Peptides against a protein of PDB entry 2AZE. Designs and how they scored, part 211

Target 1, 148 residues: chain A of PDB entry 2AZE
Amino acid sequence: AQECQNLEVERQRRLERIKQKQSQLQELILQQIAFKNLVQRNRHAEQQASRPPPPNSVIHLPFIIVNTSKKTVIDCSISNDKFEYLFNFDNTFEIHDDIEVLKRMGMACGLESGSCSAEDLKMARSLVPKALEPYVTEMAQGTVGGVF
Target 2, 101 residues: chain B of PDB entry 2AZE
Amino acid sequence: GRLEGLTQDLRQLQESEQQLDHLMNICTTQLRLLSEDTDSQRLAYVTCQDLRSIADPAEQMVMVIKAPPETQLQAVDSSENFQISLKSKQGPIDVFLCPEE

## One batch from the design tools (peptide; made by RFdiffusion4, then SolubleMPNN)

Design b1_p29_2_s3 (from b1_p29_2, 13 letters changed)
Fold by OpenDDE base, seed 5:
Structure b1_p29_2_s3 (fold): chain B 148 residues (1-148), chain C 101 residues (1-101), chain A 29 residues (1-29)
Amino acid sequence: as target 1 above (148 residues)
Amino acid sequence: as target 2 above (101 residues)
Amino acid sequence: MLSRLSVSHYTPPPLSSTTTVHNFQILPL
């Protein structure tokens, strides 16, 4: 009985660790797809235009976005070396990282929500190494977690 | 029996975890390669038009923050206060506004 | 290089300048 109990504890420990790793892997895959898709989009756009965009018209990764109402008053403190910033708002704000921006742009092909079309899934699969394609398929179908 | 079943489960879980580790290594390697590729870095950008699709500058102030790796961020959004604190270790932080269309 | 911010809770030291604005802009210091 005690031996079985010990193994059950170990089983649960491993299941939780696997669950965590599955979540991490899914996020990494989404990041890879989104990034490669963005690069491809921009490469194609520049080829069509036969030139890169003006430097001040684009924002290179990585970045974060902070948005708030235009009516919000912002108090900003900055160190001389610009290593430190402090923003005080008089109202609520939102923060979005670059990956979230890319997802909202559709760069992850809707895979993040399991809402990808056949064309989206084809694109997603084309943007990962062959070894990851089965997992992308599982993500699209919502069948990840079969180990449970 | 129960013991035999648990033993078999543990073996299967070990194999599953090893597979996950392998896939994660592949994925991490790909991301590193992309980070190290000069052309990919040059093309890894969004436009102001892209940002407008996320938050309308006509209604929202959109601030972009570019911070070096390992920059610390503190955000407080509550009825008590609304604050963002940034502290970089590796270089200056750049902040700019996304203009309206 | 791809990077991510580390989210934490801390008290920052006093900073050298403060600006209050309705529509935030970066000004040379």
Scores: peptide ipSAE 0.019, ipTM 0.855, DockQ to the pose 0.090
Fold by OpenDDE base, seed 2:
Structure b1_p29_2_s3 (fold): chain B 148 residues (1-148), chain C 101 residues (1-101), chain A 29 residues (1-29)
Amino acid sequence: as target 1 above (148 residues)
Amino acid sequence: as target 2 above (101 residues)
Amino acid sequence: MLSRLSVSHYTPPPLSSTTTVHNFQILPL
């Protein structure tokens, strides 16, 4: 019947939306863990050094990085007010945002790939509210994706 | 019958979505709290050592870009063109090089 | 929330100056 067909279409729509939200939630969790872990690391480091790092020796979030071979020739054009930049390369380059940098630094505890040690998982759980802990566990086990 | 089954499925999916929405709200709230905490923002930084761990300056040139929010970025990476274009409307863009050592 | 860059396609206007990447400021140690 037409009614059943309509409900089946709606079911499919909702499943897709849930899938999208699951992906978004996972990314948000990773960001939260990475940021808090970074802050914790730096706080501890500054305490040990008894001073903050020199202001110009660090890069605060947000940022992006561009990397390319040292052999790559780069030309850069800049507007007077520095509102516009144009980079021309003679070879391939890579772009990474700050979140990706943090992940590669291990700030997300390997949760991004479901490759957490017991210690990593413990750290990850400690950096999220209680309500998110079960989801962190599922991410670590690679079992996220089901409908709950 | 079939109708009853589908109806039940939709109710379960609705509950699942509501749970996801709740968790997402919790997570976004935590991120907002982090962004509003001045001490946390002061400590939200990476070092040259960190950047070297991502892309070794011994082999790669590493460029750091600090841009205002909503800065437009166009990247072309093809056999014909290798280009990055940045356009900000909210302020100047700063670019830095990560030293080799 | 933290600020982010937005990726898009556009035609950049002419720029007032040109330099090499090596002329950029090097982050201090």
Scores: peptide ipSAE 0.025, ipTM 0.864, DockQ to the pose 0.067
Fold by OpenDDE base, seed 3:
Structure b1_p29_2_s3 (fold): chain B 148 residues (1-148), chain C 101 residues (1-101), chain A 29 residues (1-29)
Amino acid sequence: as target 1 above (148 residues)
Amino acid sequence: as target 2 above (101 residues)
Amino acid sequence: MLSRLSVSHYTPPPLSSTTTVHNFQILPL
């Protein structure tokens, strides 16, 4: 009886860990797709333009962004060595990491919300190794969550 | 019986977790390969147009922060205080504005 | 074209925050 109880506790622990890993895997897949898609887009764009973009016109990963209303007053201070920054706003702001930016750009093909067209799904599948394609399909269908 | 069933379930869950670990390792490997590829690094950028697409420059200002790894970010967003504090341990932080046009 | 912000220089005091990211999640890219 006690042995069965111990095994049940372990079962629940493993189920939760698997659930967490599923979430982590999905994020890793999205990152991979987004990054590869971004690189491909930029490669194509540079080829079409027959030149790279001007140095000051692009932001290389990694980065974060802060956005706020244009009406927001921002007080900015930095240390002499630029190791420390302090921003004071008079209104609300938003912070986004580069991955979120890429998702909003559509670089993850809408897979992050499970809202993929046939073309989006085709693109997403093409940007991952063969072993990950089934999982991408499951993400697009919203069927991820079961234990396999 | 119940014991045999639980034992079987645990074995199956272990196999499932190992499969997940394998897939995660594949993803990690792919990301590492991208980070180590010079051409990919060169092409891993967004433009001001991209930033405008996610935040309307007519309504929003967009500030870009380039910070080294292990940089700490602390934020307060309340009715009384709106603050962001950045503290780097590995180098200087650069801050840029995305122009409206 | 991106422009660097021009700000004053001083040592900022520590802040209390509701959201704390101890370390930026810096991905390989």
Scores: peptide ipSAE 0.025, ipTM 0.867, DockQ to the pose 0.078
Fold by OpenDDE base, seed 1:
Formats: structure tokens, C-alpha cells, sequence
Structure b1_p29_2_s3 (fold): chain B 148 residues (1-148), chain C 101 residues (1-101), chain A 29 residues (1-29)
């Protein structure tokens, strides 16, 4: 009886861990797609322009975005060595990491939000190794979540 | 019996987890390859137009933070306090404003 | 609400506040 109880606890533990790993895998897939798609987009754009953009006209990953109303008053304190920053706002703000920015740019092909067209899905599949294609398909269909 | 059933379930879950680990390793490998490819890193950038598509500078002020790895960012967003603190251990932090179009 | 991030994506190039980025503005010190 005690052994069965212990195994039931372990079963639940493993189920939760699997769920976490499924979430992590989906995020990794989205990151991979977003990065490769971004690189592909920029490569194509540079080819069309026959030159790269000016070196100081773009922001390379990684980065963080902070946005707030233009009416928001911001007080900023910076250490002399620029190792420390403190921003005080008089109103709400938003923070986005670079991956989130890429997703909102459509670099993840809408796979993250269930807004994946046939063309988007084709693109997404083309940007991952063959072994991951079935999982990408499941993500697009919203059928991920089961234990296999 | 009950014990045998639970034991079998655990074996099946172990197999499922191993499959997930394998797929995750594939993903991690691909990301590593991207990080090691000089051309890919050169092309891993966004433009002002990209940032404007996320938050229009006509209505929003957009700041871009470039910081070394392991930089800590603390954010407080409450009715009583709106604050962001950045602490780097590996180098200086740069902050940019995205201009209006 | 309190949130915390740690920057750990791609390895960033060396940073310098003296570098001017076109279409961007470095915050004044």
C-alpha cells in the first residue's frame, strides 16, 4: 500500500515534469524558427539592396525593449561606469525581450498564437530539422499536450 | 494488479520524457549552431521599422537595452511604484531610444 | 508586480556608449 502511494506521487511528479519540458520544447522551437526566419529575411533584404545596412542603423540581438506612453515622465540614474541603471516612471510600462519582439514581428510564423496559415506552416517546417517537423505540425494544430 | 499498473505507467512516462529530451537536444544543437555561425550573427538584427511595428513611437517611447550576459533586470509595476533597475557584472549597459519616424 | 530578467541570449558584441546608431538615440548620461 505504501509502495503504491509512493509510485502515485512519483507518477504525478513525472507528469508535471513532462508538461514543463513540453512547454520548454515549444519555446525552443519558436526561438529557432524566429532566429532563422529573421536571418533569412535580412539576408534577402541585403541581397535586394546589394549591400548591408549601415553598421549603426540596426540593433543586433540580444536586446530588451521597454516602452511606455510618451507622456510618461522617466527619471534615470546611471552609475559612472554604466554598470547600473535605475529608471523611475510615473506610470505603467512594458518590457519585452528580443524573442517576444521577434514573435510579434511574425518571425515565428504565428505558430505561437495559433494564427498559422498554410504558408506560415510551410515556412515554419522548413526552418527546423526533420525530426521536429511533426511537433511543429502539432503546435500549429493545437494538439500538443498529451503524453506519448 | 495496482502495483504492476503503476510500474508500467512510470516506464511509459520515462520513455516519453526521453523522447522530449531528444527533441530538446536537437533544438539546442540548432541554436548553438546559429550562435557559432558568424554570418547568422551578423544578420541577427532588427531595424527601427521593426520596433515601430511593436510600439509606435508616435504614441509610445521605445527604449532598447543592450547589456552583457547575466545582467539582472528588476521591474516593479504597481500603483505605488513604477521602476526598472539594471545591474551588470560583465560590462557597461547601453540604452537607446527609438526615434519617431 | 515584481518581475526579474537575466539577459542570457546570444553572446553580445562589446558595448560602447560612444557608438552612434543611425535611427536610434543613445540616452544621455
Amino acid sequence: as target 1 above (148 residues)
Amino acid sequence: as target 2 above (101 residues)
Amino acid sequence: MLSRLSVSHYTPPPLSSTTTVHNFQILPL
Scores: peptide ipSAE 0.021, ipTM 0.846, DockQ to the pose 0.032

Design b1_p29_2_s4 (from b1_p29_2, 11 letters changed)
Fold by OpenDDE base, seed 1:
Structure b1_p29_2_s4 (fold): chain B 148 residues (1-148), chain C 101 residues (1-101), chain A 29 residues (1-29)
Amino acid sequence: as target 1 above (148 residues)
Amino acid sequence: as target 2 above (101 residues)
Amino acid sequence: MLSKLSVSHYTPGPLSSETKVHNFKILPL
C-alpha cells in the first residue's frame, strides 16, 4: 500500500515534468524557427540590395525592448561606468525580449498563436531538422499536449 | 495488479521523457550551430522598421536595451511604482531609442 | 508587479556605446 502510494506520487511528478518539457521544447522550436527565418530574411534582403545595411542602422540580437506611451515621463539615472541604469516612469510600460519581438514580427510563422497558414507551416517545417517536423505539425494543429 | 500497473506506467513515462529529451537536444544543437555561425550572427538583426511594426514610435516610445549576458533587469509595474532597474556585471549597458518615422 | 529578466537569448557581439547609429538614438538624450 505504501509502495503504491509512493509510485503514484512519482507518477504525478513525472507527468508534470513531461508537461514542462513539452512547453520548453515548443519554445525552443519557436526560437529556432524565428532565428533561422530572421537570418534568411535578412540574407535575402541584402542580396537584393547588393549590400549589407549601413553600419549602425540595425540592432543585433540579443536585445530587449521597453515601450511606453510617448506621453510617459521617464527619469533615467545612469552610473558613470554605465553598468547600472534606473528608469522611473510615471505610467505603465511594456518589456519584450528579442524572441517575443521576432514572434510579433511573424518570424515564427504564426506557429506560436495558432495562426499558421499552409505556407507558414511549410516555411516552419523547412527551418527545422527532419526529426522535429512532426512536432511542428502538431503545434500547428494544436494537438500537442499528450504524453506519448 | 495495482503495483504492476503503476510500475508499467512509470516505465512508459520514462520512455516518453527520453523522447522529449532527445528532441530538445536536437533543437539545442541547432541553436548552438546558429550561434556559432559567423554569417548567421551577422545577419541576426532587426531594423527600426521592424520595431515600428511592434510599437509605432508615433504613439509609443521604444527603447532598445543591449546588455552583456547575465545582466539583471528588475521591473516594477504597479499603481504605486513604475520602475526598471538594470545591473550589469560584465560590461556597460547601451540603450537606444527608435526614432519616429 | 515585479518581474526579473536576464539577457541571455543569443551570443552578443561587440558593441560600443560610442557607436553612431543612423536609425537609432543612443540614450541618454
Scores: peptide ipSAE 0.020, ipTM 0.854, DockQ to the pose 0.032
Fold by OpenDDE base, seed 5:
Parts: sequence; structure tokens; C-alpha cells
Structure b1_p29_2_s4 (fold): chain B 148 residues (1-148), chain C 101 residues (1-101), chain A 29 residues (1-29)
Amino acid sequence: as target 1 above (148 residues)
Amino acid sequence: as target 2 above (101 residues)
Amino acid sequence: MLSKLSVSHYTPGPLSSETKVHNFKILPL
């Protein structure tokens, strides 16, 4: 009985670790797809335009987005070397990282929500190494986590 | 029996974890390669049009913060305090404002 | 690589060299 109990504890520990790694892998895959898709989009756009966009019209990764109502009053304190910033708002704000921005732009092909068309899934698969394609398929089908 | 079943489960879970580790290594390697590729980094950008699709500058003020890796961000969003603190250790922080159309 | 910021909800400490700015510098987009 005690031996079985010990193995059950170990089993549960391993299951939880696997679950965590699955989540991490999914996020890494989404990042890879979104990044490569963005690069591909921009490469194509620049080729069509035969020139890069104006320098002041683009923001390179990585970045953070902060948005709030235009009526929100913002006070800002900055260190002399610009290493430290403090923003005080009089109302609520939102923060979005670059990955979230790319997802909202559709750069992850809807894979993040399992809402992939056939074309989206084809694109997603084309942007990862062959070894990751089966996992992308599982993500699209919502079948990741079959070990549970 | 129960013991035999548990033993088999543990072996299967070990194999599953090893597969996950392998896939994660592949994925991490790909991300590093993208980071090291100059052309990819040059093309890794969003436009003002992209930002407008996320939050409408007509209704929202949209700020873009460029900060070095490992920059610490502390945010408080409550009825008593609305604050963002940024602390960089690797370089200056730049702030951009997304203009209206 | 897509570098993410470390986000926490703890109360921030004071700036090491604070400069109060009513209209902080905004770089153009």
C-alpha cells in the first residue's frame, strides 16, 4: 500500500510537470509562428514596394503597448539616464506585450485559440520545423494533453 | 495489478517528458536562430497601421515602450492606484506615441 | 528573440534619479 502511494505521488508530480512543459511548448510554438509570419509579411510588403518603410513608421520587436483613454491624465517621472520610468494614471490602463499584439494581428494564424482555417493551419505548419508539425496539428485540433 | 499499472504509467510519462524536452529544444533553437539573423531582425516590426488595429488612437492613447531585455515592469491597476514602473539594467528606455490617422 | 518584460504588481520604489516630467518625451511613430 505504501509503495503504491509513493508511486501515485510520483505519478502526479510528473503529470503536473508535463502539463507545465506542454503549456511552455505551446507558447514557444506560437511565438515562433507569429515571429516568422511577421517577418514573411514584411518581406513581401517591402518587395512589392521595392523599398523599406520609413524608419519612423515602424516599431521593431521587442516592445510593450500601453493604452488608456485619451482623457486619462498621465504623469511621468524619468531618470536622467532614462533607465527608470514611473507613470501615474488617474484612470485604468491596459498593457499588452508584443506577442499579444502579434496574436491579435493574426500572426499566430488563430492557433492560439484553436480557430484555424485550413489555410491558417497550412501556414502555421509551414513556419515550423518538421518535428513540430504534429504538435501544431494537435494544437489546432485541441488534442494536446492526451497524456492525461 | 495496481503496482504494475503505476510502474508502466511512470515509464510512459518519462518517455512523454523526454519528447517534450526535445521539442522544446528544437523550438528554442529556432527562436535563437531568428534572433541571430540580421535580416529577420530588420523585418521584425509592426507599423502604425498594425497598432491602430489593436487599439484605436481616436479613442485611446497608445504608447509603445522599447526596453532592453530583462527590464523590470511593475504595474498597479486598482481603484487606489494606477501606476507603471520600469527599471532597466541594460540600457535606456524609449517611449513612442502612436498618432491618429 | 522575442524578449518579454518581467511583470509584477508590487508597489514600485522611488527612482534612483527622478526627474518630474509633465510632458514626457515621446519619440515619433
Scores: peptide ipSAE 0.022, ipTM 0.858, DockQ to the pose 0.086; fails the geometry check
Fold by OpenDDE base, seed 2:
Structure b1_p29_2_s4 (fold): chain B 148 residues (1-148), chain C 101 residues (1-101), chain A 29 residues (1-29)
Amino acid sequence: as target 1 above (148 residues)
Amino acid sequence: as target 2 above (101 residues)
Amino acid sequence: MLSKLSVSHYTPGPLSSETKVHNFKILPL
């Protein structure tokens, strides 16, 4: 019947929306874990050193990085007010945002790939509210994606 | 029947979505709290050593860009054009190089 | 807190200066 067909369409729409939200939630969780882990690491490091690092020796979030071969020739043009930049390269480059940097640093405990050690999983769970712990576990096991 | 089954499925999906929304709200709240915590923001940094672990300055030039929110980034990486353009409307952009050592 | 850059297509306006990357500030150790 037409009614059943309409409901099937709605079902598919809702499934797709849920999938999108699942992806968004996973990213938010990773961001939270990575950030808290970073802060924790730095706090501990500063305590051990009994001093903060020199202000200009660190980069605070947010940031992006661009990397290319040291052999790459780069020309940079800057507006007077520094509101506009133009970089021209003679070869390929890579761009990474701060979140990706944190992930590659291990700040997300390997959760981003769903391959965590027991210790990593323990750390990840400790960095989120209790309500999010089951989802962290699912991410670690690679079982996220179902409807719950 | 089929209609009853579909109706039940939709109800279950609605409940699932509501649960997701709840979890997302919890997560976003946590992120907001972190963003509002001065000490956390003070400690939210990476070092040159961290950056070297991502891209070794011995082999790669590593450039760090600090830009205000909503800065537009246009990147072209093709055989004929390699370009990055940045446009900020909220303030100046700062660019730094990560030292090799 | 996190990066809030948006990727889009645009044409930059006129620029006042052109420099090489090595003229940028190098982060101290």
Scores: peptide ipSAE 0.023, ipTM 0.856, DockQ to the pose 0.078
Fold by OpenDDE base, seed 4:
Structure b1_p29_2_s4 (fold): chain B 148 residues (1-148), chain C 101 residues (1-101), chain A 29 residues (1-29)
Amino acid sequence: as target 1 above (148 residues)
Amino acid sequence: as target 2 above (101 residues)
Amino acid sequence: MLSKLSVSHYTPGPLSSETKVHNFKILPL
């Protein structure tokens, strides 16, 4: 009885750890896909334009964005060395990291929400090593979480 | 029996975790390679058009913050206070505005 | 590589120096 109890505890511990690792892996995969897809898009765009964009017209990763209504009043305090910033808003704001921006741009091919077209899934698969393709498929199908 | 079933489950879970670890190693390796590829980093950018697709500057003010790694961000968004605080440890923070026009 | 800022709920202390800024660098179209 005690032996079975010990194994049940261990089983639960492992299940939780696996769940955490699954979540982490999914995020890593999404990051990889989004990044590679962005690079690919921009490479193609530059080829079509026959030149890179002006340096000050683009924002390189990493970054975050803050958006708020144009009616929102923002007061910004900055240290002289620019190491510290304080923004005060008179209304609500949103913060998005670069990964979230890329996801919303569709760079993760809708994989983040399991909303992949056939073409999206094909793209997603093409942007990961072969070993990760089955997992990408599972993510698209929403079947991640089972014992595999 | 019950013991045999649990033992089998643990073996299967061990294999699953090992597979996950392997896949994670592959993924982190890929990300590392991307970070080390100068051409990829050069091409890792978004445009104002991209940002407008996320939040239209016609309706929203879009501020872009570039901060060094390990920069601390504290955000308060409540009825009593709306504030963002940034503290960098490794260098200056740059702030940009996506223009409406 | 993609990265995140460290998000904290810690209340920040006072700025080492303070200057109110209302201008941001405007990106060209």
Scores: peptide ipSAE 0.021, ipTM 0.849, DockQ to the pose 0.081

Design b1_p29_3_s1 (from b1_p29_3, 17 letters changed)
Fold by OpenDDE base, seed 4:
Structure b1_p29_3_s1 (fold): chain B 148 residues (1-148), chain C 101 residues (1-101), chain A 29 residues (1-29)
Amino acid sequence: as target 1 above (148 residues)
Amino acid sequence: as target 2 above (101 residues)
Amino acid sequence: MTLNSSSLNGGSILYKLDAGLFSKFVQLP
């Protein structure tokens, strides 16, 4: 019947929307975990060293990085006000945002890939509000995507 | 019946979406709190050593870009052009290299 | 997100950097 067809269309629409929101939530959770974990790591490190690192030795968020072969020739053109940059490379390059860097550093506890150890999962859970813990668990198990 | 089943499914999906919205609100709130915490911001950094761990300077050159919000980044890759263009509207862009040693 | 220039296949891609706590690349059409 037409009514059933309409509801089926609506069902599919809602499923897609939920899927999108799930992805967004997962990314937000990863950001939170990675950020807090990074801060915690650095706090501990500074306490152990009894001093903060030299200002010019650290890179604060937010940032992006570009990497290329050390043999790559790079030409850089910069505007006077430094509002515009133009980099020309003679070979391929990669661009990474900071969250990607943190993930590769393990700051997201491997949750992004569902490769959490028991300890990693425990850490991840400890870095989010209680309400988010079940979702973190689901992320670790790779079971996100079902209907609640 | 079929209609009743679909109706029930839609209600369940609505509840699921509401739960997701709630969780997202919680998460965004936490992130905002972090952004407002001075100590957290001070400690939100990586080192060149961290970057070396993911991109070995022995093989790769690592360039760091600090750009203000809304900066445009255009990347081009072709046989003739390997290019990155940065255009900021809100302030200067800072670029520096992580040393190999 | 990681962008490998090789994936552009001779083309270009444009992003807007949304900088909050993290840098976020927003692809522009």
Scores: peptide ipSAE 0.492, ipTM 0.921, DockQ to the pose 0.894
Fold by OpenDDE base, seed 3:
Structure b1_p29_3_s1 (fold): chain B 148 residues (1-148), chain C 101 residues (1-101), chain A 29 residues (1-29)
Amino acid sequence: as target 1 above (148 residues)
Amino acid sequence: as target 2 above (101 residues)
Amino acid sequence: MTLNSSSLNGGSILYKLDAGLFSKFVQLP
């Protein structure tokens, strides 16, 4: 009885660890897809334009964004060396990391929300190594973890 | 029996975890290759138009922050006082506003 | 990841930015 209980505790421990790794893998896959898709988009666009965009017109990874109402009053204090910033807002704000931005741009093909069309899924699978394709399919179907 | 069943479950879980580790290694390798590819880094950008697409430019202002690694960010919400504090140790922080189209 | 100031419930939160291939918020104690 006690031995079985100990093994049950270990089982639960392993299940939780697997769950965590599944989440990490999914995020890594989304990052890979989003990044490659972004690069592919921009490469194609530059080829069509026969030149790169102006340097001051693009924002390279990594970055974060802050958004707030246009009516929000923002006061900013900056150190002389620009090592320190202090922003004061008179209303609420949101902060987003770059991967969140890419997801909202559709660079992850809707895989993050399980909203993949057949075309989106095809694109997503094409942007990962063959070994990851089955997992991408499972993510799209919401069946990740079914093997465990 | 119950003991044998649990033992078998643990073996199966170990195999599953090993499979996950393998897939994660593959994925991590791909991300590393991307980080080392200069052409990919050159093309890893968004535009102000992209940013405006995720926030209504008619209603929202979008500020971009590029900060070195290990930069500290503190956000404060005290009902009527909203703050963002940035402190970098490795270099200057760049902040700019995306204009409304 | 998204941080909404309204979710702070009148408090504060501290992050460390990991600026690798992507930016990442790492919550600090």
Scores: peptide ipSAE 0.450, ipTM 0.920, DockQ to the pose 0.876
Fold by OpenDDE base, seed 5:
Structure b1_p29_3_s1 (fold): chain B 148 residues (1-148), chain C 101 residues (1-101), chain A 29 residues (1-29)
Amino acid sequence: as target 1 above (148 residues)
Amino acid sequence: as target 2 above (101 residues)
Amino acid sequence: MTLNSSSLNGGSILYKLDAGLFSKFVQLP
């Protein structure tokens, strides 16, 4: 009985660890897809324009964004060396990291929310190594979480 | 019996985790390669138009922050205090606004 | 990650920014 109990504890521990790794892998895959898709988009756009965009018109990774109502009053204090910033708002705000922005732009092909069309899935698969394609398919179907 | 079943489960979970580790290694390798590719880094950008599609400056002000690694960010939200504090130790922080259309 | 300030419910949160390929928020104690 005690032996079985010990093994059950170990089983649960391994299941939890696997779950954590699955979550991490999914995020890494989404990052890879989003990044490559972004690069591909921009490469094509620059080729069509026959030139790169003006330097001040683009924001390179990595970045974060803060948004708030246009009516929100913001007071900003900046150190002389620009090492420190303090923003005071009179209302609520939101902070987004760059990967979240890319996901909302559709750069992850809707894979992150399970809203992946057949064409989106084809794109997603094309942006990962062959070994990861089955996992991408499982993500799109929402079947990730089982034992391999 | 129960013991045999648990033993088999553990073996299967071990194999599953090893496969998962392998996939993670592949993925992290790909991301590292991307970080080392100068052309990819040059093309890894969004536009203000992209950001407007996420939060339209017609209704929302969009602020962009580029900060060095290990920059500390503190956010506070209460009826008395709405605040973001940024503190960098490795270099200057760049902040700018996306213009409204 | 998206942080809505309203989710803090009158509190605060502290992160360090790991700026690698992507920006990553790491919550500090």
Scores: peptide ipSAE 0.500, ipTM 0.923, DockQ to the pose 0.869
Fold by OpenDDE base, seed 1:
Order: structure tokens, then sequence, then C-alpha cells
Structure b1_p29_3_s1 (fold): chain B 148 residues (1-148), chain C 101 residues (1-101), chain A 29 residues (1-29)
């Protein structure tokens, strides 16, 4: 009886760990797709323009953004060496990391929300190694959780 | 019996986790290779136009933060304070606004 | 990840910015 209880605890522990790893893998796949898609887009754009964009017109990874209403009043205090910033807002704000920005730009092909068209899914599959393609398909179908 | 069934389940879960670990290793390897590729890093950028596409400057102000690794970010939301504090130990922080244009 | 200040419910949250291929918010205690 006690032995069975111990094994049940271990079983639950392993199931939870697998669930966590599945979430991590999905995020890693989305990062890979988003990054490669972004690079591909920019490479094509630069080729079409026959030149790179001006250095001060682009924002390289990594970055974060903060957005708030245009009407929000912001007070900013900056240390002399720019090592410390303090922003005071009179209303709510949002903070986004760069991967979230890329997802909203469509760089993850809608895979993050299961909103992949046939073309989007084809693109997503083309941006990962062969071994990961089946998992990308499962993500698009919302059927992740099978035996790997 | 129950004991035998549990033992079998644990073995199957172990095999499944190993397969999952393999896929994760493949993915992390690809990300590492991307981080080491100079051409990819050069092309890994967004524009202010991109940011405007996800946050309309007519309604929202967009601030960009470039901070060194290990920078601390504290956000506060209360009746008295709505604030963001940034503290870097490795270098200066760069903050700028995306123009509306 | 997106952080909406309204979700703090009158409190605060502390992150450390980790720099890999992407920015990553690591929540601190």
Amino acid sequence: as target 1 above (148 residues)
Amino acid sequence: as target 2 above (101 residues)
Amino acid sequence: MTLNSSSLNGGSILYKLDAGLFSKFVQLP
C-alpha cells in the first residue's frame, strides 16, 4: 500500500514535469520560428531596397517596450550615468518583451494562438529542423500531448 | 495488479520524457546556432513602423528600452503610484520614443 | 510576455532582464 502510494506520487511528479517541458518546448519553437522569419523578412527587404536601413532607424534584439495611453502623463528621472531610470505614470501601462512583439507582428505565423492558415503552417514547418515538424503540426492543430 | 501497472506507467513516462528532452535539445541547439551567426544577428531587428503596427501611436505612446543583461525592472501599480524603475549594474540604459510619423 | 500594470492589484513586481536571443523577464522574489 505504501509502495503504491509512493509510486503514485512519483507518477504525478513526472506528469507535471513533462507538462512543464512541453510548454517550454513550444515556447522555444515559437522563438525559433519568429527569429528566423524576422531575419528572412529583413533580408528580403534589404535586397529589394538594395541597401540596409539607416542604423538609427532600426531596433535590434533584444529589447522591451512600454506602451501607455497618449494622454498619460509621464515623469522621468535619470541618473547621471544613465544606470538608473524612474518613470512615474498617472495611469496604467503595459510592458512587452521582444518575443511578444514578434508574435503580434505575425512572425510566429499565428502558431502561438492556433491561427495558422495553410500557408502559415507551411512557413512555420519550413523554419524548423525536420525532427520538429511533427510537433509544429500538433501545435497548429491543438493536439499537443501525445507520446513523443 | 496495481503495482505492476504503476511501474509500467512510470517506465512509459520516462521514455516519453526522454523523447521530449531530445526535441528540446534540437531546438536549443538551433537557437544557439542563431545566436552565433553574425548575419542573423545583423538582421534581427524591428522598425518603428513594426511597433506602430501593434500599438497605434495615435492612441498609444510606445517607449523602447535597451538595457544590459541583469538589469532590474520594478513595476508598481497602486492608487498612489504607477511607476517603472530600471536599475542596471553593467552599463547605461537607452530609452527612446517611437515617433508617431 | 505582456505585463499589464492593472494586474498588479495595487502591488509591485520585480523582474530581472535576462539577455539570450530574446529578452526574458525573470521574476524575482
Scores: peptide ipSAE 0.443, ipTM 0.919, DockQ to the pose 0.866

